# Ledger of designs, part 325: peptides against a protein of PDB entry 7UQJ

Target 1, 160 residues: chain A of PDB entry 7UQJ
Amino acid sequence: PELYQNFNITPPRGVLFHGPPGTGKTLMARALAASCSSDERKITFFMRKGADILSKWVGEAERQLRLLFEEAKKHQPSIIFFDEIDGLAPVRSSKQEQIHASIVSTLLALMDGMDNRGQVIVIGATNRPDAVDPALRRPGRFDREFYFPLPDVKARFKIL

## One batch from the design tools (peptide; made by RFdiffusion4, then SolubleMPNN)

Design b2_p28_4_s1 (from b2_p28_4, 12 letters changed)
Fold by OpenDDE base, seed 2:
Structure b2_p28_4_s1 (fold): chain B 160 residues (1-160), chain C 160 residues (1-160), chain D 160 residues (1-160), chain A 28 residues (1-28)
Amino acid sequence: as target 1 above (160 residues)
Amino acid sequence: as target 1 above (160 residues)
Amino acid sequence: as target 1 above (160 residues)
Amino acid sequence: SPLDETMDFLSLPEEYREFLDFLLGSLS
């Protein structure tokens, strides 16, 4: 709240972190979670991988998403971070597409169902913003996008 | 082509990145994909995790591998990066071994089926080169190996 | 052994690395494995993700854990690194809770079954130490905890 | 594509540059 108040920015419900792989999207989300966790204001950080939602939760993904959002609401202020959200993207299998469509529709409904007053931010990270379902990028969902430029290769090799 | 001519090296179909965990294998593969991508020549980078191939695609892994190679060929020049390719390694379950054997056999066939003229490079990354199926390390497959040495611990702690 | 001897520290069976995400828990575990691996003394590093144990090994997680510990014992000195060990934490599904309880009970038994003389160190990494089953944090298990403080945000952004 | 940004090859260690060049050369 206060950070967004200081920026005169309506706190986004959803922020899409996009950029080349290894540009620090996951690290930024974690830094946000950590910075938001002060002794006085424990922000609860929830991490999920898009590919895990699609693959690990076969037949329960929708339920797990609902439970995730309920828990995030219960433990607000909270951040839900979907790493590799493009892993929710359709795989070229009709069965996978049906599962995908159901999961995405559930995520859309959950994001739409978040009250503007909720201290829950959803962050999606992807290397492929164009592989993210356009419906997720609409206003009231992932309506803020943050591009992570490639760090200078010198900086990257200092990390290696 | 020209660089390989200068080095008198036949362009590898497959390169195995191996080394201790956190030596930057994934980052290097991504840096390669990014550096090879110019405005005029977009290299398409495909990433898969070996563990995801084995676990997420149960019953469809072979099909997904075929589709991956077809798409990589369609979008050449391209890099297929298999992160954690040792995650294709056999798990000590007969069912997992059967699934593994089928997936590995499919990957072998796909790598063997790549024309020498294809602008598709396959990069496998592993922390355990000895856990990679020896059949994948044969000529015409992952026949080039690149060892990622441990960065000096001091350099690593500057990244932490 | 020698590092622990130098510190007059009884080699922990289990070390819990906890701290905010991106504080380098995984990197430290890898650096430890590497630094302890000399040409004469190869430390075998085993990595598993808690979330993978719970999700990828559905119905075989217990067996995979047993095999992991057996292999670690066979290849000692060894480090078993459980990244995201809080991913073994219960999900609000009764089926997931049952699977979790079985996996955790198996891990407890395996840690308890490690002889004090074994050159096997188990490292668990978590962003949420309070989400780790308290039974895992008891003496003879993850009885040493190492807190990874947040690097200064400036240091983190130099890595991003 | 966010991958369209040219990475500074000159910033890579020589061994990595050579390897990159090798890989690039295979794609050119």
Scores: peptide ipSAE 0.000, ipTM 0.163, DockQ to the pose 0.177; fails the geometry check

Design b2_p28_4_s2 (from b2_p28_4, 11 letters changed)
Fold by OpenDDE base, seed 3:
Structure b2_p28_4_s2 (fold): chain B 160 residues (1-160), chain C 160 residues (1-160), chain D 160 residues (1-160), chain A 28 residues (1-28)
Amino acid sequence: as target 1 above (160 residues)
Amino acid sequence: as target 1 above (160 residues)
Amino acid sequence: as target 1 above (160 residues)
Amino acid sequence: SPLDETMDYLSLPEEMREFLHFIVASLS
């Protein structure tokens, strides 16, 4: 809350970081977590990879997502980072990826169920924003999107 | 020097961040740089991608590595981050990747040549720690290894 | 304001971050916002994606830009970050993108209308600087450009 | 700053680093 309040930014429920591989999407998510952490306020950073949720937790992916959000809520302020979220939440209209419709639906419900206090921020990272279910890209979910261009873009990092 | 001394941590010559893609290895390296920076002590963060050093600097990769370490030394305290170091420094025993043996040897020599003052820290990130030349994973080189579990593992990175 | 005055640098109205995808342009913009915020001075960071302004706000893009600048002014000191600004502000000479000429013109007018106090900084990020309308790249607009090279380019960002 | 640590801050040209510091200081 406070950092977003400090920035006078309505905390997004979800931020989609999209861009090619190696663009620092994951790095930004953690940098954001670090920047939001002070001695007085430590942010818990939860990271998951979309493809891994599918591959490692076949049949439990939904439960693992629920547990992730519960744990993030328990340890708020929190950032949940989903790397390769296009692997987790494919477009529902894709017949081939309809197998993941339940996971997508669970993620939708989890994001919709997040309270407006912004104590939990979800960051999704994808190389294929169009492969992400458009329902995830709506207000109250991943309603902010940031393109991460290839590292040729001068990433100016202030290391204080 | 001072930050590692302040943390009572023997500054590793090299830290290997290993774990699946999207595990925030790059982000941790940068977060480390930021955490090590104070108003009195600014850390210079150098980032390179292993695959890019090979692809963009074919025939000059060794020189580029040398220049990188020289520049890091010039601007110490510094962090050198090698993202996808398994793309830069494949296992020497791999006949297929023996073509990069000179690059590996150069990196070994550069790491071995680093002074113990810890003014330059090298962080390597890989998704395939076993694909990294074991010689790089020895004391005085990448002698600290941190597993970055898939985002599914509650990496409570308490960024303190 | 004060730092620009301290460096005797006329605060740019706009800074164009350009470079390939994944170079950390968006990350830098956020990092700047965070690093510019103190307990005494909170910076409001407004982020928009160029393609999203076009796609989500078809027919209202101009109004949304105006509202964005108004809100940024209201909450100054502010940073407005336009990610993928080449999607928002294509080259006027492009017949295909002439449809966006009004949006470009609105953005030009908004940037021209900004007061020299530097209380609102606009950062545009693009992978295609040549696809950005040259009019946006003129003095008083995005008059500072920073190339974010691929990670192979010595990315030394000292943010003092 | 956590941002410097997490971003290729040092990968940026010195001029750009100085400028970002300048922005930070201007906005701080």
Scores: peptide ipSAE 0.027, ipTM 0.254, DockQ to the pose 0.199; fails the geometry check
Fold by OpenDDE base, seed 4:
Structure b2_p28_4_s2 (fold): chain B 160 residues (1-160), chain C 160 residues (1-160), chain D 160 residues (1-160), chain A 28 residues (1-28)
Amino acid sequence: as target 1 above (160 residues)
Amino acid sequence: as target 1 above (160 residues)
Amino acid sequence: as target 1 above (160 residues)
Amino acid sequence: SPLDETMDYLSLPEEMREFLHFIVASLS
């Protein structure tokens, strides 16, 4: 926190973790949340699954996103982790366009509305970064992306 | 292989990984598959999601399980990883009994039918071990279980 | 121990060994205790039999469990080995419910009350994992389970 | 072993590491 304030660096608002299933995206997000927490400063970790936001809250997804971001702001420093974010903000396909478009638009607005001084980080995870609406992958939103490779022979030595 | 043959230890047929979402269950399964693979001996890794077997193959789930186990046997040494195995073999509830009962029965039979000398390991992952049919958690099936805890603050520095 | 402290992994609080009689559960627990002991660092090994806690201490089992856990904590690093743990914490049956329920509740509370930083591991052994109260087999308690298969005819010669 | 070099592996409980090594040894 102090480092970012002192050096006038805009803290990342959003980070996208992407890679094949079971490459540690969710684990990393939790590990990050844990690493950012100290005895003096607990990070509030909010976890949501993209498809759950759509399915549990048919017609209420926008409101649920708003509530989530408000709660995260209230409990800052906070991490909002969207697992399977492509389920929440898929690339606009003609058949399901309107509902998804509204949710995407809401998420965009929420990310854009985040105060640069706010201690809220959004982490999105997906196995399909190309299935995430490109508008989310712009500066000031998910402006950093990290690929989680499959453990190849070399990575085997580090994961083991 | 040789070690087990020499020591007469029945290799575990099934291992259940359980714990909260994003604790590395899937990553561990992949890492195991990777670690067991050498340049001379590749482990064939089969990954299936429990809910996908039910949803994609309505009325064919039993056949798909049979095919999966046959393919795994053909390509041994193999790991079959069932992610969200509770979606495939939930605790028998009266309301959805017949279809789930058939799938569970098929999976039980397939695990029971595995030759103890076969180089096929089945890994199930779940966030809800109690939602997995207890019959799967018996000797000769998923007879070993590993809990994946949430990384606490101290664990964070090692996962990074 | 140092490895766990350095790597910030919550050590398993409880491990359940299960399998038929004479499969080496007790031997393995002792071997683990011995392997974790060095000349510089002795592990204190506490062994109790589930039925003995009930039978020897009628009306005092809860107190004896508390004393055991306090002593184990005092002498950490420690292993508490409960042989025949199903005798202590059987699945709740209507006929013996009250006394067993109190003991189970006490054991649950003791396991839940263990500091994650404490160097105390609890090992339960049973021939009947299904006769162990499921509440004990939850995360933060006996959250890892190992099946001890019957040594087939060839494996018998190596365990001897 | 690949298992030993993985920082995540070292983060696993010893019994899990041993078991994983056992699995590796059984499949190797």
Scores: peptide ipSAE 0.012, ipTM 0.296, DockQ to the pose 0.250; fails the geometry check
Fold by OpenDDE base, seed 1:
Structure b2_p28_4_s2 (fold): chain B 160 residues (1-160), chain C 160 residues (1-160), chain D 160 residues (1-160), chain A 28 residues (1-28)
Amino acid sequence: as target 1 above (160 residues)
Amino acid sequence: as target 1 above (160 residues)
Amino acid sequence: as target 1 above (160 residues)
Amino acid sequence: SPLDETMDYLSLPEEMREFLHFIVASLS
């Protein structure tokens, strides 16, 4: 908090982790959450799978997203991690367009509605960044994107 | 190879990675594959999800496992990575017992049939080691197990 | 370097990794070194065991520390990793006080003498942070401390 | 494990590491 306030930098609301499966996106998000937690300051880490939100809560996905963000706000500082976020906010493909559009719209509104003073960071992980609705990949939402490459074999040996 | 030969140690045929989701099991397997690959010696990395083998190849799962091991042997040195291996070799629950028992039996036979001189390592990853058939967790199969903890949040921030 | 300069943040001179044995402290330090190394920017990684400095160089430990820091400075950017740093900088226990006090004093001076513009990071690893002289755990020295919890770092090390 | 996370973290582009540090610093 103090760092962002002192530099007049808008804290990133959303970070998109993208890259091949098993490149440590989820691990990085967990490690970020763990790293932000001290004995004095515990970070609440909320993990959701994109596809699970659609499948478990047919017709309630929007409500569940709202509740998630409310809970995250209540338990600040917090990280919301959407694993497989492309499953939650798929690029508008013709057949499931309406429900997906509504969910995306809700997620957009929730991200846009995050108070810049709020200590809530949203991390999205995807293996398919191009399958994430471009509206989510705009400033004030997932405005930072980070590619997770396949581990270079040589790099790992150098560490040993 | 040389290390195991010098110590008269039977090279582990199978390594079980277990721990919570997003603890880097898949990443570690990939990084191992990458690390074992040099410019002179490329390791072939075969990745399969346990559940995918069951779902895609109803009745052919055994054949697909055999083909996978044959291909891995052909492309030595190689790593076979089974992600979510508990999905392939679930502990015998009553309803799916017969098909699963056959697949497990095939996997056991394939692991047992790996020549100790073969440069094929099998890595299984699971979030539920107790949901993996104990027969797979025996010497000569997944005889080495490695737990993958949740990263301590404090530890990672402190390193950064 | 650029990050610290841009934010007027004094780069941490020293980072203390602490936690149970096999929690990945050494591996993390190595990973840090490797990760900070790119094809364009190689980081020089210096590894020393605390007890080795005392045992190998009776009466020359101070000189060896000086040489180590000089070499690290010469090969910037660099990481100096002290494994088992509690062996080098034990809390003043009565019997070995004088030699240890001198070595600790030298290490303090070397860490204090690091130019904030220098691209040398010192990482200390210990299983016993309370056995590290508190003077080393002050701002401008090992001013960042990171706990490595059980059990899973051991598991990751066993896989490597 | 912290190791692969760190390896992965440091294998990440410097800009990404910086940003992740920034996140950590902002949330810590």
Scores: peptide ipSAE 0.037, ipTM 0.346, DockQ to the pose 0.208; fails the geometry check

Design b2_p28_4_s2 (from b2_p28_4, 11 letters changed)
Fold by OpenDDE base, seed 2:
Structure b2_p28_4_s2 (fold): chain B 160 residues (1-160), chain C 160 residues (1-160), chain D 160 residues (1-160), chain A 28 residues (1-28)
Amino acid sequence: as target 1 above (160 residues)
Amino acid sequence: as target 1 above (160 residues)
Amino acid sequence: as target 1 above (160 residues)
Amino acid sequence: SPLDETMDYLSLPEEMREFLHFIVASLS
């Protein structure tokens, strides 16, 4: 918050972390949540997996998303972290299109409905940014993208 | 490899990374893989999710594990990283016991069958070490365990 | 040990990780602990926070430090990681001087008492290296310092 | 992030990374 305030940077409503698996996307999201948490200001970190929302909540996924965003708003400052968001909002391709399209539509609406003054950041993590619906990658949604490269092989040798 | 060779340390056949979700288990495994990769010696990093092996390969999980270990051996030095290994090898409790027991048995056999000279390390990551079959946590299997605590909120502030 | 012997580097008894919050000090310490653990040699990783030792163990902090070092020695090879070590060993400034001075004295004595052959490394992490008692930063104690720079301001600014 | 930590690790001078590796190796 203060960083954004000091820099006159509108905090991104959504940040897409993308890169190969195990490049630290989830940990970065957690580190962000913790970084935003002072002794005075605890950030509430909501973690969901895209695949879990679809698989556990068949038909309830939209409701679960709404509840998640409501809870995040209630407990602001908050981070909503969607791990494997490509599982939640795949690029509109043929087969199970309608259910996925509805979930994407709900997520879009929820992100669009976030007040600019809300201290809620949505972080999506994916190994396949091109498998995430481009509508989510537009300004006002996941309008910031961070590539998490494979850490150079040389640097890792040094840890082990 | 060279480090282990130079120190007369038998490289762990299996390492269990455990701790709360988003404590960097997967990233550490990747960092390890990269750390073991020189310009001359590229470590091949094989990543699998326990839940994916079960869900995608119902009835083929054993074969997929065998193929994985064969490929890892072919591309040695290698790291096999099992994310969410508790999903692959849960503690033997009642209901879907037979399939899980078979997969656990296969994984045990594959880990036991790893030649001491093989440059293949198996890393299991779990949020629930107590949900991993204790047979996997024995010497010659996942005989090293690393706890990944929640970076303190203050330490997380530090990562981001 | 052998690596230090081969490089004619006396293994640091203590390593000070310093840098802004979020620069990966704690994760690096854990990565080190994990990396140093083979199948044959489990590194025991002891994590303590400087502030926790003072706050939880008022009057017992010295004893807790002694016990920690004894346990680390018992479970060698070991890493003792002090997060926020500036909370444990502040630069001697006026007010609560005596208690802090006693704890610092104890830590100094414990670090000085570590046999050079002991496979116990002490890692201190701080955001404020100048707030750590200079006596701890002397040879035979935290005699190696690693600065964890802010990942390029551009990368941070992009996330937040 | 662990990536920032890894990037921080990557951003560390080679000497520092080598030393960290050395610590790891020494404890291994």
Scores: peptide ipSAE 0.005, ipTM 0.289, DockQ to the pose 0.187; fails the geometry check

